# Designs tried in a protein design run: peptides against a protein of PDB entry 5FRP. Part 136

Target 1, 225 residues: chain A of PDB entry 5FRP
Amino acid sequence: VEWTESIPQIIATREDISKELNQALAKTFIDSDPRVRRTSVMIFNKVPVTEIWKNITNKAIYTSLLHLAREKHKEVRELCINTMAKFYSNSLNEIERTYQNKEIWEIIDTIPSTLYNLYYINDLNINEQVDSVIFEYLLPFEPDNDKRVHRLLTVLSHFDKKAFTSFFAFNARQIKISFAISKYIDFSKFLNNQESMSSSQGPIVMNKYNQTLQWLASGLSDSTK

## One batch from the design tools (peptide; made by RFdiffusion4, then SolubleMPNN)

Design b2_p22_8_s1
Fold by OpenDDE base, seed 4:
Structure b2_p22_8_s1 (fold): chain B 225 residues (1-225), chain A 22 residues (1-22)
Amino acid sequence: as target 1 above (225 residues)
Amino acid sequence: SLKKEQEEWRKELEEEEKKLLE
């Protein structure tokens, strides 16, 4: 752990990291101690993306990072999911695609697929986290339509079949959520009107309101878990 | 399970790392 904790400073100050150091770092990602794995992931958070790309040249490190998205240890997994999504976004924004970094980009370009494939785990907590990082990092809000579309196409261009399926399912779910929220608002307005509540439509709206709430609630994870 | 899957890929990575060090 202590050794791994020193790596960010080394990477930040040195432009050339030895092959041996890269190999040693790669091993930390598969260490039996979750603290070591966590610390390894944190390197990607603490070190600027440009420095990571410059100094971490062992592709196994990036591959291992992606694998940790399916980490059994919840804290490490959650950290990894956030980290890799952010790293992906930062890489797209700051790292130019060159012949020299092509192999690393081939791995990094699979991050979206890796994340979307997490939906198949069928864990509500994971689903929520994936949703979060998608909106925050993978497909962030972009008012410029051209940029937004370009980003979307970039993300989709490396999807596997399963990721596409998840993507469509996700979008379908989002549409349903948005619809439900809209209905919730309408129902709430209706329910706040006493005259409307006393009308023949009152019970009908109340029932629909309850159904909407139930549907929304069913998609939420238990925060205590 | 995630645990089982992790153990499998960890083993694979360990073998790959071993090969890289040889």
Scores: peptide ipSAE 0.048, ipTM 0.667, DockQ to the pose 0.071
Fold by OpenDDE base, seed 1:
Order: sequence, then C-alpha cells, then structure tokens
Structure b2_p22_8_s1 (fold): chain B 225 residues (1-225), chain A 22 residues (1-22)
Amino acid sequence: as target 1 above (225 residues)
Amino acid sequence: SLKKEQEEWRKELEEEEKKLLE
C-alpha cells in the first residue's frame, strides 16, 4: 500500500518511468488486498490524464483497470467505475490520437462498452452508478449539436452487441422515466386542487399517482444494502 | 459471479506475467 501511494508523485516528477516500475504497478491491480487495488485505481484520479498517458505505457495496467469495473469489493468497484468514466472523458478531451498511443486508445475506446455491459449484472446500485457516469462523463450535456453528435458517435463506434442492446434499453428506460415524471407533475397539480379531488376522477387520479410513485421508487437502490 | 470472473482474470494475468519474465 505504501509503495503504491508513492506512485503518483513519481509519475508527476519523472519523464520516463522504467519498464520495471510499470510491471510492478501492473501487479498491484491484481493484488489480493483491496486496499492495494484501491490505491492503484486512485493513481488515475490523482495524476493528470496527460501524465498518465505519457508515463504509463504498460497495456496490462489499462486492461486491469477496466476489469476492476467487475470487482467483487464494492468500494473498489464503485471507485473504478467513476475513475474509468472520468478518465475516458478526459482522454477524449485532452489526448490526441497518434501512432504511438494507438494501442492504448484501443483499450480506452472500450470503456463505454465496458460500462454499458455492467447493466447485465442486474444490480440496482450498479445501474444507478452507470447512469450517473454516463450523464456526467460519457455523454455529458453539450449545447453544440455537432459536438454532441460527434461524442455520441465516438461512444457508439466501439460498442459490442451487448453494449448496443443495453444502450437502447437504457434510452427506452429514460423515456419512460421522463414520462413518469411528467405524469407525476400533472397528478400533483390535480391533487392540489380541492375541486378536482372532490370530483369522480379524484380517486382514479390518486390511484394512478400512487402507482407512478411506486414505479419510480422501485428503480431506486436501497442505500442500506 | 463477479468473484469467479475476477479470479479467472487474475489467473490469466499471472500467467501472462510469468511469460514476460521468461
């Protein structure tokens, strides 16, 4: 753990990281101690993206990082999911595609597919986290239409079949959620009107309102679990 | 399970590391 904690400073100060250091770092991602794995993932959060691309040249490190998205340890997994999504976004924004970094980009370009494949685990906590990182890092709000479309196409261009399927399912779910929220607002307005509540439609609307709330609540994870 | 998948990946990485050291 202590050794791994020193790595961010080394990367920041040295222009060339030795092959030996890269090999040693690669081993930390598969360490039996979750604290070591956590510390290794944190390197990608503490070091600027440009410095990581420059100094971390071992492909196994990037591959191992992506694999930790399916980590058994909850804290490490959650950290990894956020880290790789952010790293992907920063890489797209700050790293140019060159001949020298082509092999690393081939790995990084699979991050969106890796994240969308997490939906197949069928865990509510994971689903919520994936939703969050998609909106925050993968497909952030962009007012420029051309940039927005370009980002979308970039994300989709490296999808496997499963990722495409989950992507479409996700979008369908978002449409349903949006519709449900709209109905919730309408129901709330109706319920606030005493005259409407006293009408024959009052009980019907109340029932629909409760069903809508229940549906929305069922999509939320239990933080206590 | 996630645990099984992680263990399989760990074994694969360890094998690759051994090959690199050879």
Scores: peptide ipSAE 0.042, ipTM 0.658, DockQ to the pose 0.067
Fold by OpenDDE base, seed 2:
Structure b2_p22_8_s1 (fold): chain B 225 residues (1-225), chain A 22 residues (1-22)
Amino acid sequence: as target 1 above (225 residues)
Amino acid sequence: SLKKEQEEWRKELEEEEKKLLE
C-alpha cells in the first residue's frame, strides 16, 4: 500500500517511468488486498491525465482498471466507475490521438461500452451510478451543437451491440422519467387546488398522482445500501 | 457471478504479466 501511495508523486516528478515500474504498478491492480486496488485506482484521480498517458504505458494497467468496474468490493467498484468515466472524458478533452498511443486509445475507447454493459448486472445501485457518470462525464450538457454531436458520435462509435441496446433503453427511461416528473408537478398543482379536488376529476388525478410517485420511487436505489 | 468473473480476469492478467516478464 505504501509503495502504491508513492506512485502519484513519482509520476508527477519524473519525466520517464521505467518499464519495471509500470510492470510493478500493473500487479497492484490485481492485488488481493482491496486497499491496494483502491490506491491503484486513485492514481488516475491524483495524477493529471496528460501525465498518466505519458508515463503509464503498460496496457495491462488500463485493462485492469476497466475490469475493476465489475469489482466485488463495492467501494473499489464505485471508485473505479467514477474514475474511468472521468478519465475517459479528460482523455477526450486533453489527449490527442497519435500512432504512438493508439493501443491505449483502443482500450480507453471501450470505456463507454464497459459502463453501459454494467446495466445488465441488474443492480439498482450500479444503475444509479452509471446514470450519474454518463450524465456527468460521458455525455455532459453541451450547448454547442457540433461539440455535442461529436461527443455523442465518439461515444457511440465503439459501442458493442449490448451497449447500444442499453443506450436506447436508458434514453427511453430518461424520457419517461422526465414525463413523469412533469406530470407529478401538474398533479401536485391540481391537488393543491381545493376546487379542482372537489370536481369529478379529483379522484382520477389522485390515482395518477399515486401511480407516478410509486413509479418514481421504484427507480431509486436504497440509499442505505 | 462478479466474484467469479473477477477471479478469472485476475488469473488471465497474471498469466499475461508473467509472459511480459519472460
Scores: peptide ipSAE 0.047, ipTM 0.666, DockQ to the pose 0.066
Fold by OpenDDE base, seed 5:
Structure b2_p22_8_s1 (fold): chain B 225 residues (1-225), chain A 22 residues (1-22)
Amino acid sequence: as target 1 above (225 residues)
Amino acid sequence: SLKKEQEEWRKELEEEEKKLLE
C-alpha cells in the first residue's frame, strides 16, 4: 500500500517511468488486498490525465482498470467506475490521438461499452452509478451541438452489441423517468389545491400519484445500502 | 458471479504478465 501510494508522486515528478515500474504497477491492480487495488485506482484520480498517458505505457494497467469495474469489493468497484468514466472524459478532452498512443486508445475507447455492460448485472446500485457517470462524464450536458454530437458518436462508435442494447434501454428508461417526474410534479400541484382535492378527480389523482411514486421507487436503489 | 469473474480475469492478467516477462 505504501509503495503504491508513492506512485502518483513519482509519476508527477518523473518524465520517464521505467518499464519495470509499469509492470510493478500492473500487479497492484490484481493484488489480493483491496486497499492496494483502491490505491492503484486512485492514481488515475490524483495524477493529471496528460501525465498518466505520458508515463503509464503498459496496456495491462488500463485493461486491469477496466476489469475492476466488476470488482467484488464494493468500494473499489464504485471508485473504479467513477474513475474510469472520468478518465475517459478527460482523455477525450485533453489527449490527442496519435500513432504512439493508438494501442492505449483502443482500450480506453472500450470504457463506455464496459460501463454500459454493467447494466446486465441487474444490480440497482450499480445501475444508478452507471446512470450517474454517463450523465456526468460519458455524455455530459454540452451546449455546443457539434461537440455533443461528436461525443455521442465517439461513444457509440466503439459499442459492442450488448452496449447498444443497454444504451437504448437506458434512454427509454430515462424518458419514462422524466415523464414520471413531470407527472409527479403535476400531481403534487393538484394535491396542494384544496378545491381540486374536493372534486371528483381528487381520489383519481391521488391514486395515480401513488402509482407514480411506487414506480419511481421500484427503479431506485436504497441509498442506505 | 462477480467474484468468480474477477478470479478468472485475474488469472488471465497474471498469464499475460508472465508472457510479457518472457
Scores: peptide ipSAE 0.054, ipTM 0.672, DockQ to the pose 0.068

Design b2_p22_8_s3
Fold by OpenDDE base, seed 1:
Structure b2_p22_8_s3 (fold): chain B 225 residues (1-225), chain A 22 residues (1-22)
Amino acid sequence: as target 1 above (225 residues)
Amino acid sequence: KEEEELKEWQKELEEELKKLDE
C-alpha cells in the first residue's frame, strides 16, 4: 500500500518510468488486498491524463483497471467505475490518436462498452452509478450539435452487441423517467392549488401523485444494501 | 374505491410508458 501511494508523485515528476515499475504497478491492480487495488485505481484520479498516457506504457494496467469494474469489493468497484469513465472522457478531450498509443486506445475505446455491459448485472446501485457516469463523462451535455453527434458516434463505434442493446434500453428508460417526472410536476401544481384540492378531483390526483412517486422511487437503490 | 382508482392510474401510466417504448 505504501509503495503504491508513492506512484502518483513519481509519475508526476519523471518524464518516463522504467519497464520494471510498470510491471510492478500492473501487479498491484490484481493484489489480494482491496486497499492496494483502491490505491492503484486512485493513480488514475490523482495524475493528469496526459502524464498517465506518457508514463503508463504497460497495456495490462489499463486492461486490469477495466476488469475491476466487476470486482466483488464494493468500494473499489464504485471507485473504478467513476475513474474509468472520467479517464475516458479526459482522454478523448486531451489525448491525440497516434501510431505509438494505438494499442492503449484500443483498450480505452472499450470503456463505454464495459460500462454499458454493467447493466446486465441487474444491481440497482450499479445501474444508478452507470447512469450518473454516462451523463457526467461519457455523453455530457454539449450545446454544439456537431460535437455532441461526434461524441455519440465515437462512443457507439466500439460497442459490442450487448452494449448496443443496453444503450437503447437505457435511452428508453430515460424517456419514461422524463414522462413520469412531467406527471409528477403536473400533479404537484394541482395539489398546491387550494381550489383544485377542494374539488372532486382532489383525492384522485392525490392518489395519482402517490403512485407516480412510488414508480419513480422503485428505480432507486436501497442505500442500506 | 380509492384502491380501484389507484389501479386504474397504474394501468394508464404503464400503457403510456409502453407507448413511449415503441
Scores: peptide ipSAE 0.039, ipTM 0.695, DockQ to the pose 0.022
Fold by OpenDDE base, seed 4:
Structure b2_p22_8_s3 (fold): chain B 225 residues (1-225), chain A 22 residues (1-22)
Amino acid sequence: as target 1 above (225 residues)
Amino acid sequence: KEEEELKEWQKELEEELKKLDE
């Protein structure tokens, strides 16, 4: 753990990390101690993306990072999911595709698929996290249509079949959520009006309001778990 | 199996959405 904790500083200060160091780092991602794995993942959070790409040249490290998305240890998994999504986004924004980094990009380009495939685990907590990182990092809000489309196409261009399926499911769900929220707002406005509430439609809208809330709540993970 | 689970989930969501339209 202590050794791994020193890696970010080393990467930040040294322009050339030895092959041996990369190999050693690769081993930390598969260490039996979750603390070591966690610390290893944190390297990607603490070190600028440009420095990561420059100094971490062992493809096994990147592959191992992606594998940790399915880690048994919840904390490590959650950290990994956030980290890899952010790293993907930062890479797209800051790293040019060159012949030299092609092999690494081939791995990084699978991050979206890796994340979308997590929906197949059918875990509500994981689903929520994946939803979150999609909105935050993979497909962030972009007012420029061309940029948004380009980003979307980039993400989709490396999808496997399962990822596509998940993608469509996700989008369909989002549309429904949006619809439900819209209805929630409408019903809330109606119910906040005393005249409307006293009308013959009052009880009907109240029922719909409750149903809408229930639907919205059912899609959320149990925070107690 | 995973694909089936997603299809089932989609079906459930569609059913829930229909209930909201009602």
Scores: peptide ipSAE 0.036, ipTM 0.578, DockQ to the pose 0.031
Fold by OpenDDE base, seed 2:
Structure b2_p22_8_s3 (fold): chain B 225 residues (1-225), chain A 22 residues (1-22)
Amino acid sequence: as target 1 above (225 residues)
Amino acid sequence: KEEEELKEWQKELEEELKKLDE
């Protein structure tokens, strides 16, 4: 653990990390102690993305990072999911694709698929986290249309079949939620109008309002499954 | 009863979404 904790500083101070150090670091990602694994994942959070790409050249490290998304240890898993999503986004923004880093990019490009495939675990907490990282890191809000489309195409370009299925399901869910929220707002406005409430539609809208609230409350849980 | 109402609303929502897609 102590050795692994020193790695961020080493990466920050050294221009090049030896092959031996990379090999040693790779072993920490598969260590039996979850504290060691956690510390290893934190390297990707503490070190700038450009320095990571420059100094961490062992493919096994990146592969192992992705595998930790299905880690049994909850804290390590959650950290890993956030870390890989953020790392993916930062890499897209800051790292140029070259011949030299092609092999690493081949791994990193699978991060979106890896994350979307987590929906098949059928764990509510995992699903919620995946939802969160999608909005925060994979497909963040982007007002520029060209950039938004480019990001989307990049994310989708390496999807496997399962990831595509999850993607469409996710989007469909979001549309439903958005529609339900819109209806909730409409119903709320209607119910706040005394004249409308006194109309024949008053009781009907009240029922729909309540149903919408229940759907939003329960559906958010169901939609995360 | 609440579960039934929820199912009915979900069905209605799905139908409305279908109409929007057409």
Scores: peptide ipSAE 0.040, ipTM 0.654, DockQ to the pose 0.023
Fold by OpenDDE base, seed 5:
Structure b2_p22_8_s3 (fold): chain B 225 residues (1-225), chain A 22 residues (1-22)
Amino acid sequence: as target 1 above (225 residues)
Amino acid sequence: KEEEELKEWQKELEEELKKLDE
């Protein structure tokens, strides 16, 4: 653990990270100790993306990072999902595609597909996390239409069939959630009006309000689990 | 199996949304 904790500093300060160091780092991602794996993932969070690309040249490290998205250890998995999404976004923004880094990009370009494939696990906590990282990192809010479209096309261009299916399902769900929230707001306004509550529609709207809340709640993970 | 699970999820969501329109 202590050795792994020193790696971010080494990467940040030394331009000449040896092939041997890369190999050693690759092994930490598959270490039996989840603390070691966690620390290894944190390298991608602590070290600037430009330095990562410059110094980490072993493909196995990137591949291993992606595999940790299905890690048994919850904390490591959650960290990995956030980390890889953020790393993908940062890479798109800051790293140019060159002949020299083509092989690494081939791996990094699979991150969106890897994340969308996590929906097939059918775990509410994982689903919520994937939802979150999609909005925050993969397809963030972008006021520039051209940039937004370009990002979308980039993300989709490397999807496998399963990822496409998940993508459409996700979008459909978001539309429904938006609709439900809108209805929730409308019903809430109605119920807060005394004249409306005294009307024949009062009980009906109350029922719809409760149904809407139940629907919304059913899609949320239990934060206590 | 995973694809089937996703289809079932979509179906469930569609049914719930339909209930809200009613």
Scores: peptide ipSAE 0.037, ipTM 0.585, DockQ to the pose 0.031

Design b2_p22_8_s4
Fold by OpenDDE base, seed 1:
Structure b2_p22_8_s4 (fold): chain B 225 residues (1-225), chain A 22 residues (1-22)
Amino acid sequence: as target 1 above (225 residues)
Amino acid sequence: SEEEKLKKWQEELEKEEKELLE
């Protein structure tokens, strides 16, 4: 039974090592060098979600990850936004809620709110990215109604007031976009008909078509920036 | 040290990321 007496010491040693590693990792997320921060974020992309939850136990790391979504360095910010959205989705799918991981879940559950709050920055590039990650990771297409509703409720259950407002605004915008696209299609069909174009309605529809295009284009980010 | 191990791991990840972006 001599080996049994060594187990507590081994466990204690492993815990100490794990603690030191987590402390060191936490410092890298706030490093002044963007390259260091970027590399730290990539850990969440390269390591399976189950291993992250198992080995990254310092809650400050997760908090710091979320804060990087608003950092000044564009590349790191964009990477962080994609990473945290994907990590959230994977966590919901693969990680069970337990007493031991409760504190981490409390942080992870704020990811949707964190992302929806980015709309208040009023940057078209950020908006497009947030739109993308919402459809890809937060609220993906789900044919099962019960699963879809459950996911939606999960996302909304931890929203702050600003996130709710942003959520409703987002949905309203999507409806408007859908309507505009529908009009675009109708106008395009009309304009492709020579007889219709020769009618008194031709110039009117052309103007509406151009207005619709301009409206749709105004929502796009400048790729040169 | 654990910090040194972490640094090496980060360097490896940085290399992999660079390769993915090329």
Scores: peptide ipSAE 0.016, ipTM 0.428, DockQ to the pose 0.018
Fold by OpenDDE base, seed 3:
Parts: structure tokens; C-alpha cells; sequence
Structure b2_p22_8_s4 (fold): chain B 225 residues (1-225), chain A 22 residues (1-22)
């Protein structure tokens, strides 16, 4: 994207300009116009992670990004949640921890806690989004056990008490969901068998099937909202 | 000015975002 290329060029020109640009950018994250805030968040999606770390040195930008996770404006909030999760993952994969970037890492390392704390809002839509970004970015599938454990420990290393509690609750819920899905499959197989459906167990299994579906559905947000 | 550059950049980003949301 043409504009993405323009930012690094502007920042690279002069150190003093870089500072001024960072200050100006920091203000956009707290702008009263949601469109401005949204546009600012998009920088983190469009600019390579390495360039962001190199050129965005104002801590206020990163802290403001994290704060937007609780934004009242739905679109900005949703964008922010996805953006910060992805940025966290990319940072872990591509950015080395150095003395120079230590202060920024201290902020970035709080992203997992920030996300897990969103469960306390008790909003199904937010919960679903947090679930999604956890699986996609925070704790993605990793076949290597050592890498998987290392990632997990990294994610947990900066949790606050609330985040830990949320984490345990999340895992417990996932186990329940997995169990329910397994039962759903079993019941579906049973009901798809004509002989089994015609048996005395048919009505019983049908009831259990419906209960399972209702339970699964209850965890989903209303797509019409 | 740097502020003008930033403003133009924001405008471009806004256009792109609208396209992504469509």
C-alpha cells in the first residue's frame, strides 16, 4: 500500500522529525473522532512489525493502542483487539528483546493480560472475539512441544490475577465445549442411523441432541446485532 | 509540515479501511 511506504520514509528522514511524528501519532489514538482512532490502529496492521518497532518509539502510542481494546465504538474496539493480538504474535516471532526496546516490550507483554481481562466485560461478542484471537495469535497451534510450552509461559509470565482466573475459566470452558461437540457428533451419528432412531433410545437421544445444541448455541453471540 | 503529511496519510488510511470494510 502506497501510504504504508510513506510513513517509514517520513520517519527515517530526521531524528527530530521522528520525534514530532511520534508525538503527533500519539495524539491520533486519543482523538475524539473514531475514524481517526481507527485509522491509527490500522497502522499496526499495514506496517511491518519490524518497521513499527524501529520507528514508533513513543510509549504512549502502544499504551493507547491497548486502551482502545475497551473502546465504546464497536468497530474501533474490534479492530484494536485483532490488531493488538496479531501485533503481539508477530513481535514474539520477529522482534528480538534488546536493551533499547525493553520499555516497549514491557507494554507489549501486557497484551495477553489485556485481552484476557476483556472476558470480565461479560459480553458474548467480545468473548467470541477474544477466543478467536487467542487461538489464532496468542496460543496458536504448535506441534513442537518445547515451542508450545515456551509460548505459553511467555503469555502467562505477565498475567495479573484476573487474567489468570480468566485463563483457567477459558480452558475449563474449552474442555466443556469439546465434550459437547463430541457428544453432538455421537448423537448425530445415532440419529442418522435409521435402525437406531427407530429404537427405544431414539427419543432419548433426540432430546439429548437438542439439549446439546441449545447449550452450544447459548455460547454464541447474536449475529444480528 | 509534518502535521500535514500525517493528515494526508490518515486520509489515505481511512480510504483504504473503507474499502476493506465493504
Amino acid sequence: as target 1 above (225 residues)
Amino acid sequence: SEEEKLKKWQEELEKEEKELLE
Scores: peptide ipSAE 0.011, ipTM 0.392, DockQ to the pose 0.018
Fold by OpenDDE base, seed 2:
Structure b2_p22_8_s4 (fold): chain B 225 residues (1-225), chain A 22 residues (1-22)
Amino acid sequence: as target 1 above (225 residues)
Amino acid sequence: SEEEKLKKWQEELEKEEKELLE
């Protein structure tokens, strides 16, 4: 923790040093070694968002971070997806939009689109992770209606056409999942009642129960892979 | 050099990450 706190000081020491450090850091995000790339991403997890915005001024670093969302290396990709989503949320909460930081915000504002576009890869593991970060960081639960709507509008305001399409598909899928779960619960209650199971409807409900389970299971990623 | 400092910092980050994952 102590060494992490030294980084902002190092970066802020001199303008020339800061520039050189930014250039060196930018190179690490495109390093051939996935371990180096992973460590570079961790900077965004370890350093407070305010210090990152203050000291990391090279646009290439932010662009490179976003590109790692499509990284072939699974661990780096997963870390990047979580990191960029969290960084987006923290930036919205803590960083003011100014003339000086507008160019960085132009990049950061594309994070929601970048994430929603990952659904087109058609990978169940990626889809599950994107679902998770949407609920946790992009569109978290907010009891205040005005704040919730404002966040939603902010997220949607920079969507490309593909992101909008995936957004609507995501919501439709969630509704369907919710409905399926509700049915599963109802069927389970019915099947747990001995009198109901002995009725003429018993076999019919059993079939529907099995179909519902199969459908729910088909949407889940294999945790063993 | 600043590059060397960055490298050392990255090594420390890697160590910390490993410790967090264990």
Scores: peptide ipSAE 0.014, ipTM 0.407, DockQ to the pose 0.018
Fold by OpenDDE base, seed 5:
Structure b2_p22_8_s4 (fold): chain B 225 residues (1-225), chain A 22 residues (1-22)
Amino acid sequence: as target 1 above (225 residues)
Amino acid sequence: SEEEKLKKWQEELEKEEKELLE
């Protein structure tokens, strides 16, 4: 009987502890030390998504995570972009939408829009990273057509106008890249054929080959930077 | 304090991260 009477107090205490922990964690995302911010982001990578949703209830933490996508510190920003994309994907796969977690989902559902809006920064490194996380986490390869369409619709349903614009631009670019790669392959095959190289078309194809390579290279970031 | 616990947890995560990158 005495144990039963203590249960409400214990529950209340745990809630208080959880609240304090959440408040403390929220502060770490805005810490002046990039190492602290980095470590805070890593929580979302190391802790199972189910446990994160269970224990991290402060909305400010999720909002702060999203803001770090525009962080000045390159390493923190890059980590954040990967982390938030992965977290979004994992959440869609593992977390059910309930009345209790609705407010957090409202934030998480903005992750795709947040990521697509990064294209407007016009940084090649950021663009490449966003491209990567889109293919890996936001719109991954899915052999099931229904699941693929459902995921796509889920992603698009929370887009702002800017995100839609960048989405269409991204897709158009990917089509162009694919076409360019195809042409590169065709030109390469042509150039490897001695009879073709000796033909009147040889120099023309060589020029087109070089143009194609230049175009492809112009879209790539410098890996050394 | 909860802040101290959080700091310790962060330190552990940093160690794990280093191990993964290596």
Scores: peptide ipSAE 0.016, ipTM 0.433, DockQ to the pose 0.018

